# Peptides against a protein of PDB entry 6NYY, part 136

Target 1, 212 residues: chain A of PDB entry 6NYY
Amino acid sequence: KHFEQAIERVIGGLEKKTQVLQPEEKKTVAYHEAGHAVAGWYLEHADPLLKVSIIPRGKGLGYAQYLPKEQYLYTKEQLLDRMCMTLGGRVSEEIFFGRITTGAQDDLRKVTQSAYAQIVQFGMNEKVGQISFDLPRQGDMVLEKPYSEATARLIDDEVRILINDAYKRTVALLTEKKADVEKVALLLLEKEVLDKNDMVELLGPRPFAEKS
Target 2, 212 residues: chain A of PDB entry 6NYY as posed
Amino acid sequence: KHFEQAIERVIGGLEKKTQVLQPEEKKTVAYHQAGHAVAGWYLEHADPLLKVSIIPRGKGLGYAQYLPKEQYLYTKEQLLDRMCMTLGGRVSEEIFFGRITTGAQDDLRKVTQSAYAQIVQFGMNEKVGQISFDLPRQGDMVLEKPYSEATARLIDDEVRILINDAYKRTVALLTEKKADVEKVALLLLEKEVLDKNDMVELLGPRPFAEKS

## One batch from the design tools (peptide; made by RFdiffusion4, then SolubleMPNN)

Design b2_p23_7_s1 (from b2_p23_7, 10 letters changed)
Fold by OpenDDE base, seed 5:
Structure b2_p23_7_s1 (fold): chain B 212 residues (1-212), chain A 23 residues (1-23)
Amino acid sequence: as target 1 above (212 residues)
Amino acid sequence: MTLAFVGDSLTLDRLRNEVTFVP
């Protein structure tokens, strides 16, 4: 308990018990977090879920914690499943509420950054080819792009294709698992925090063997 | 020490202002 709270403070920031979410906002957060949790549960290359919470911490209204795999190399398939898991919150909001909130902005930023990195740093796109350029860091002078404007347009188009493919995959998954997303969201509204055991009780065992 | 990645950042300031209806 005390050690878990210390880790949660380091990762998520201090619990803002003073942040009173409106019931509708709390519901939105619960379904958003349930979307991440369920996407991660049913994606083979997603990291195992440890905890999901709708208790506001730091800047976040909710969060999911995953056990990272000790790996330095990522495949295209692994990066795609991570993108889908990251889109799970936005997709859940769309499926259940027919509306999207600004809450997914940081998820979209992460997905966008991952897509650009795959195409321009890791050479994972066949049309753009085996290129590797350093992405400008926040605050770096945008030096002239080492490629033509035509290549820049191609990169932008292929980034959109990759994100759209991840989005469609996430929509298909969470539509199939819609009842599971709702079960998780409702239990989150009741308990505010779920662990792996709560998820196993609710959804059954994760269909992928945890590589211990 | 189990390194946990915090996935999503729903920020309070972001939930309040823009609801886009998906048709």
Scores: peptide ipSAE 0.021, ipTM 0.594, DockQ to the pose 0.071; fails the geometry check
Fold by OpenDDE base, seed 3:
Structure b2_p23_7_s1 (fold): chain B 212 residues (1-212), chain A 23 residues (1-23)
Amino acid sequence: as target 1 above (212 residues)
Amino acid sequence: MTLAFVGDSLTLDRLRNEVTFVP
């Protein structure tokens, strides 16, 4: 208990109990976080869910905490499932509210960065080919692109395709699991915080054996 | 690079700008 709270304070910042979310905002956060949680639950290569919360912390309104495996090598399939999990919040908002919020901006940024890395750094795209270029860091003056404008357009198109494929996969998954997303969201609105045991009670055991 | 997926920080500042899906 004390050790977990200490880790939560270091990672999540101080609980801003003073930030009163409006009921509709709290509902949006609950369904967004439920989308992440459920996507992560039913995606084989997603990291195991530890905790999901709609209590505002630091700059965040809600969060899902996962236990990342110490992994040095990622497959294309693993990266896709991580992209789908990251899109889970946005997709849940679409499915339940027919609208999107700015809440998914960081998720979209992460997904975009992952897609570019897969195509440009890891050579995981057949059309672009077995190439590896360094992506500019934020603030690096990119003097010259190591590839033509035609290649740049191809990269941008293939990034869009990859993100759209991940999005469609996430829509299909969360549409199939819509009732589970709603159960998690409603329980979040009641308890504000769910752990792995709450998720097991609500959804049953995760369908993928945790490789210990 | 340990991608510490610190959980999706829905930032408070970000929820204020609702964008409606145009179908």
Scores: peptide ipSAE 0.023, ipTM 0.602, DockQ to the pose 0.057; fails the geometry check
Fold by OpenDDE base, seed 2:
Structure b2_p23_7_s1 (fold): chain B 212 residues (1-212), chain A 23 residues (1-23)
Amino acid sequence: as target 1 above (212 residues)
Amino acid sequence: MTLAFVGDSLTLDRLRNEVTFVP
């Protein structure tokens, strides 16, 4: 308990228990986080869920905490499942509310960054080819792109395709698991925090053996 | 065990301002 709280404090910031969410906002957060949680639960290459919370921390209204595998090498499949998991919140909002919120901005940023990294840094796109360029860091002088405008357009197109594919995959998954997302969201609204055991009790064991 | 926080920064300020209704 104390150790977990310390880690959560370091990672998520201070718990803002004083931040009263409107019931509808809290519901949105619950379904958003449930989307992440359920996507992570049913994606083979997603990191195992440790905790999901709708208690505001720092700047976040909710979060899902995962245990990352200690790995230095990521496959395209792993990166895709991570993208899908990251899209889970937004997709859940779409499925349940028919709307998207700004809550997914950081998720979309992460997904976008991952997609560009896959295509531009890791050479994981067949059309773009086996290229690796440094992505401009925030504050770096945008050096002239080492590739043509045609290549830039191709990269942008393939990034959109990759993100859309991840999105569609996530929609398919969470639509199939819609009842599970609902169960998680409702339990989040009740408990505000769920751990792995709560998820196991609710959904059954994760279908994928947690490779330690 | 490195705990990776995949935290959605659902920020309150962000939830309030941009509800895009998907038709």
Scores: peptide ipSAE 0.024, ipTM 0.614, DockQ to the pose 0.070; fails the geometry check
Fold by OpenDDE base, seed 1:
Structure b2_p23_7_s1 (fold): chain B 212 residues (1-212), chain A 23 residues (1-23)
Amino acid sequence: as target 1 above (212 residues)
Amino acid sequence: MTLAFVGDSLTLDRLRNEVTFVP
């Protein structure tokens, strides 16, 4: 309990109990977070869900919390599933509301960062090839790109392809699991916070053996 | 509405510290 609360404070910030969401906003948050939760549930290489909440914390209106595996090495498949899980909120909004909100901005940023890293740092793209460039940090003098503008365009195109592939995969998954997303969202609207046990009760056991 | 990873595993900073296997 105390340790979990400490982690939640570090990750999400302090609960903003004073931030009253409008019912429609709260609904949007619930379906968004349900999208993350369900995507994480049904993606093999996603981190195990610990908690999903629609209680505003810090700058966030809701969150899904996952327990990362202690691993130093990631596969392309693992990174893809993590991207899909991260897109789960946006995709859920699209599926249920036919609209997108600004709520996915941070998720899109994370997905974008991951995609660029995969392509330009990890050499995971066949067209770009086995390259590893340091991405400029914010505030680093943008040293001349160690590659041509043609390569820059190729990188940008392949990043979009990778993100779109992750997006399509997420759409397919959450469309298949649409009823599960709705169940989670509705239960979130009632309980505001769900844990792994709530998810097991609602959806059954996660189909992937937790690698101990 | 942000996916909260313990350790922010999708950030470039974390990814930079990880070794990735390409299939």
Scores: peptide ipSAE 0.020, ipTM 0.482, DockQ to the pose 0.486; fails the geometry check

Design b2_p23_7_s2 (from b2_p23_7, 11 letters changed)
Fold by OpenDDE base, seed 4:
Structure b2_p23_7_s2 (fold): chain B 212 residues (1-212), chain A 23 residues (1-23)
Amino acid sequence: as target 1 above (212 residues)
Amino acid sequence: MTLSFAGDSLTLDRLQNEVKFVK
């Protein structure tokens, strides 16, 4: 209990027990977080789910928490699955509500950063090639790009392609698993917090062996 | 207000540090 609370404080901040969401907002949060949880459950290279919550903390309205792996090397396939898991919330909103909200802003930022890193830093795109450039940090003087404007346009196009591919993959997955997303969302609305055991009871064992 | 996804940071800094550590 004390250790879990300490981790929760580090990740999400203090619980805002005074923040009451409208029922429709709480429903949106539940389906969003269920999308993350289910995507992570059925993607081979996603990290194991520890906790999913719709209790507001800090600036967050809900969260899915995963056990980080001690991994220093990432394949293109692993990064794609992580992108799909990160898009799971947005995709769930689209599937169930036919609308999108601002709630996925941080998820989209993470996906965007990952896509640029793969293409510009890790050389994982065939069209751009085996190049590695530092991305400008927020607040750095926009130094002259070490590449042409044509290369810049190519990078931007390939980033969009990569994100769209991840999005389509996530749509396909969560459409297939739509009933599971709904089960998780409904249980979240009842319990507000789910752990790994709740997910196993609801969905069955995760289909991928946990790499120890 | 944004929804959060915790435990998996896809930040450039993390990815860069991980790659540098292996080199």
Scores: peptide ipSAE 0.113, ipTM 0.526, DockQ to the pose 0.539
Fold by OpenDDE base, seed 2:
Structure b2_p23_7_s2 (fold): chain B 212 residues (1-212), chain A 23 residues (1-23)
Amino acid sequence: as target 1 above (212 residues)
Amino acid sequence: MTLSFAGDSLTLDRLQNEVKFVK
């Protein structure tokens, strides 16, 4: 309990229990978070879900928390599944509401950063090749790109392809698991917070052994 | 108001931070 609360505070900040969301917004958050939770549940290389909440914290309206792993090396497959999990909220919104919200901004940022890192830092794209360039930091003078404009365009194209592939994969997954997303979302609306046990009760055991 | 529904996993944040530090 105390450890989880400490992690929650680090990730989400202080609970904003006084922040009253409109019912429709709360519903959107619930389905969004359910999308994250379910995507993570059914993706092999996703981190184990610890908690999913629609209680606003800090600047967030909801969150899904995953068990931190001491991992220093990531495979392309792991990064893809993480991207899919991160897109789960946006995809859930699309599936259930036919609309997207600004709620996925941070998710999209994370996905974008991951995609660029995979392509330009980790050399994980065959078209771009075995290259590694530092991404400009916020506020760093955009040093001249160490690559041609043609390479820049290629990078941008491959980033879009990677993100779109992750998105499509997530759409396929959450469409298949649509009923599970609904179950999680509805239970979130009831309980506001779900843990791993709640997810097991709803969905059954996670199909993938939790590598602790 | 940054409406973040962000499924912030510590692991994703850590990964992002590591990517930031490799800058």
Scores: peptide ipSAE 0.167, ipTM 0.557, DockQ to the pose 0.266; fails the geometry check
Fold by OpenDDE base, seed 3:
Structure b2_p23_7_s2 (fold): chain B 212 residues (1-212), chain A 23 residues (1-23)
Amino acid sequence: as target 1 above (212 residues)
Amino acid sequence: MTLSFAGDSLTLDRLQNEVKFVK
């Protein structure tokens, strides 16, 4: 208990019990976090879910906490599943509300960064080829791109394709698992915090053996 | 760049503006 609370404080910041979300906002957060949780549950290469919460912490309205694996090498498939999990919140909002919120901005940023990294750093795109360029850090004046404008356009197009493919995959998954997303969202609205055991009770055991 | 996927966080600043899906 004390150790878990200490980890939660380090990761999530202090609980802002004073931030009362409106019921509709709380509902949006619950379905958003449920989307992440369910996507992570049914994606083989997603990190195991530890906790999902709709209690506002710091700047966050809700969060899903995962146990990151100590992994130094990532496959294209692993990166795709991580992108899908990251899109799970946005996709859940689309499926249940037919609208998007600004809540997914950081998720979209992460997905965009991952897609660019896969294409221009890791050489994981067949059209762009086996290339590796350093991505500009935020604030670095990139004076000259090491590639032509035609290559830049190709990269941008292939990034969009990759993100759209991840999005479509996530839509397909969460549409199939729509009832599970709703179960998790409704239980979040009741309990505000769910752990792995709650998820097992709701969804059954995760279909992928935890590589111990 | 270690993409710290330590967790997804919805930030309060994000929920202030609803964007409708253009069907």
Scores: peptide ipSAE 0.017, ipTM 0.512, DockQ to the pose 0.073; fails the geometry check
Fold by OpenDDE base, seed 5:
Structure b2_p23_7_s2 (fold): chain B 212 residues (1-212), chain A 23 residues (1-23)
Amino acid sequence: as target 1 above (212 residues)
Amino acid sequence: MTLSFAGDSLTLDRLQNEVKFVK
């Protein structure tokens, strides 16, 4: 308990017990986090879920915690599934509420950053090719892009394609698993925190063997 | 108020630390 709380503080920040969400906001958070949790559950290359919470912490209104794999190399497929899992919250909001909120801003930032990295750092896009540009670090004045404006436009287009493909994949998955998202969201509204065992009770065992 | 995805934050943060959006 105390050790778990310490890890939660490091990952999510301090619990904001004083932050009272309106019932509708709390519902939005529950379905958002359920979207992440269910996407991660049914994506092969997603990290296994440890915990999902709708208790506000730090800047977050909710969070999902995963057990990261100790790996230094990522495949394109792994990065895609991670993008889909990251989009799970936004997609859940769209499916259940027909609206999007500002809650997914950080998720969209992460997805966008991953897409750019795949294309301009890892050479994972066939149209852009086997290129690797050092993206400017925070504080580096990027004076000149090491590529033409035509290449810049191509990069932008391929980033949008990659994100859109990840989004469509996530929509398809969470639409298929819509009832599971709702089960998780409703239980989150009741318990505020779910662990892996709660998810197994709700959804059954994860369909992918945990690589021990 | 942003919803944090803690599990993705580590790998994406590593990717984020390497990927600065040049506007």
Scores: peptide ipSAE 0.010, ipTM 0.533, DockQ to the pose 0.311; fails the geometry check

Design b2_p23_7_s3 (from b2_p23_7, 12 letters changed)
Fold by OpenDDE base, seed 1:
Structure b2_p23_7_s3 (fold): chain B 212 residues (1-212), chain A 23 residues (1-23)
Amino acid sequence: as target 1 above (212 residues)
Amino acid sequence: MTLSFEGDSLTLERLQNEVKFVP
């Protein structure tokens, strides 16, 4: 209990007991977080789900907590599945509500950052090639881009392609698993917090062996 | 086993510092 609360504080910040979500907002959050949870459940290279919550914490209205694997090396496939999981909230909102909320802003930022890193740092894009450029850190002097404007445009285009591919993959997955997303969302609205055992009870065991 | 729960597993900082490409 105390250890879990400490971890929750580190990840989500303090519970904002003062943030009363309207029922419709709470519903949106539930389906958003259910999208993350279900995407993570059915993506092989997604991190194992530990907890999903619609209790507002810090700046977030909800969260899905995953156990990151102790790994230093990531494949393109692993990064793609992580991108898909991160897009799961946005995609769920689209599937169930036909609307886009601001709730996915941080997810989109993370996905964008991941896509740029894959293309310009890890050389994971065939068109851009085996290049590795340091992305300017926040606060670093805008060093002149070590590449041409044509290369910059190519990078931007390939980033969009990668994000769109991840998005389409997520749409396909969550459309297939739409009933599961709804089950998770409804249970979230009831319990506000779900753990791995709740997910196993609801969806069955995760189809991928947790690599120890 | 320090379970580092990084909720921000896809941040550029993490990718830059901790993630290496495996071809």
Scores: peptide ipSAE 0.008, ipTM 0.438, DockQ to the pose 0.243
Fold by OpenDDE base, seed 4:
Structure b2_p23_7_s3 (fold): chain B 212 residues (1-212), chain A 23 residues (1-23)
Amino acid sequence: as target 1 above (212 residues)
Amino acid sequence: MTLSFEGDSLTLERLQNEVKFVP
C-alpha cells in the first residue's frame, strides 16, 4: 500500500480529492481509460497494464499505468502498437460518444512525437529514407531545418499517414472489442480503480505470454 | 529494480506545443 502510493505520487502527482468530476465527465474519462486499457490488453507489444484509474491526479483526470519492459530497441511494429494503445482513449470516445474531447491532447502529442521520431530520427520510413535529424528540443527555435522544404512536406505527409494507420488499426481493434471496452468502463465507474486482476476477471488472461 | 512506469493520462490542459519549427 505505501509503496504503491509512493509510485502513484511520482507518476500522477497527488490525488486531487477535491476535484469532483461531473457525472458526464467521469463517464467520458471511464470510457477513455477503458480504451487505453483494452487496446493495451490486445496489442502484443503494448506494455503490461498495472493499474487504470478515473480518480483525478495532478493535471490528469484519469490514467493508466503500465510496467514498461526494459527494452532499448524498438521495431516499427512495436512502436505502432504503442501508438495504437496511446490512441485507445480517443478512439473509445469516438466509438461510444460519436464525439472527441480535449482530454486526448497529451495522447495526440505523444503519438505525433513518436511518428516524427520514427520518420526523421530512426529512418523507419521508406519514402523519406534512412535519414536521422535531431528534432528541435523543447524551447529551441530552429531557424534552419537541415533539410529542404520539399523534404519537410514529405515528412509531414508521411507522419499523417503513419498516425492515420495507427488510428485505423485502433478503430478496428476497439470496434471488435467494443463489448470489452464497455465492461471495463462500467467497472471503472463502479470501482474507480482497476488492477491487472480485475482486467483478467473481465477479459480473461492477456493473450500474450509475458516474457518472465 | 528501478520500476519505470509509463502512464497515459487524460488531461484537459492544453499542452503547449513547446517545439516550434520556425518556417
Scores: peptide ipSAE 0.017, ipTM 0.504, DockQ to the pose 0.090; fails the geometry check
Fold by OpenDDE base, seed 2:
Structure b2_p23_7_s3 (fold): chain B 212 residues (1-212), chain A 23 residues (1-23)
Amino acid sequence: as target 1 above (212 residues)
Amino acid sequence: MTLSFEGDSLTLERLQNEVKFVP
């Protein structure tokens, strides 16, 4: 408990117990987090879920915690599954509410960054080719792109394709698992925090062996 | 409403740090 709370503090910041979410917001958060959780549960290359919470912490209204694998090399498939997991919240909101919220802004940013990295840093896109460029860091004045405007457009297009593919994959998954998302969301609304055991009880064992 | 998906190793920075190309 204390150790988990310490990790939670390091990760999520201080619990904003004073931040009372409106019931509708809390519901949105629950389904959003359930989307992440369920996507992560049914994606082979997603990190194992440790905890999912709808208790606001720091800047977040909810969060899912995963046990990161000590992995230095990521495949395209692994990155895709991670993108899908990251999109799980947004997709859940779309499936259940038919609307999108600002809650997924950070997720979209992460997905976008991942997509760009895959295409321009890791050379994982066949159309763009085996290129590797440093992405501008936050605050770096990008004076000159190391590639043509045509290449820039191609990159942007391929990024969109990749994100859209991940999105569609996530939609398909969470649509198939819609009942599971709802179960998780409802249980989140009840318990506010779920752990791996709660997920196992609710969904059954994760279909993928936890690679230790 | 920032829903922080914590554990998203998907930050470019994390990807950059974790993707060590073994020569």
Scores: peptide ipSAE 0.009, ipTM 0.466, DockQ to the pose 0.567; fails the geometry check
Fold by OpenDDE base, seed 3:
Structure b2_p23_7_s3 (fold): chain B 212 residues (1-212), chain A 23 residues (1-23)
Amino acid sequence: as target 1 above (212 residues)
Amino acid sequence: MTLSFEGDSLTLERLQNEVKFVP
């Protein structure tokens, strides 16, 4: 208990007990976090879920915590599943409420960064080709792009395609698992915090063997 | 190697603003 709480404080920051979410906002957060949790549960290459919470911490209104794998090499398929998991919150909001909120801004940023890295750094796009451009570090003035304006447009188009493909994949998954998303969301509204055991009780064991 | 997802801030910002999600 004390050790887990210490890890939670280090990773999640201090609980903002003073931030009382309105019931409708709390519901939105519950379905958002349930979307992440369920997507991560049913995507093979997603990291294992440790905890999901709708208690506001730091800048987040809710969060799903995963056990990071010490992995140095990622496949295109692994990166796609991670993108889908990251889109799970936004997609859940769309499926259940027919609306999107600003709550997914950080998720969209992460997905955009991942898509860009796959195309421009990792050479994972056939149209752009097996190229890798060094990206300037944060704060470096990019004086000149190492590619033409035509290549820049192609990159923009292919990033959009990749993100939309990940979005469609996530929509398909969470539509299939809609009842599971709702179960998780409802239990979150009751308990505010779920762990891996709660998820196993609710959904059954994760269909992918934990690679020990 | 920590996958630094630090892309070109300008390109990332542009893409973030232009990306539309379609179901």
Scores: peptide ipSAE 0.006, ipTM 0.414, DockQ to the pose 0.049

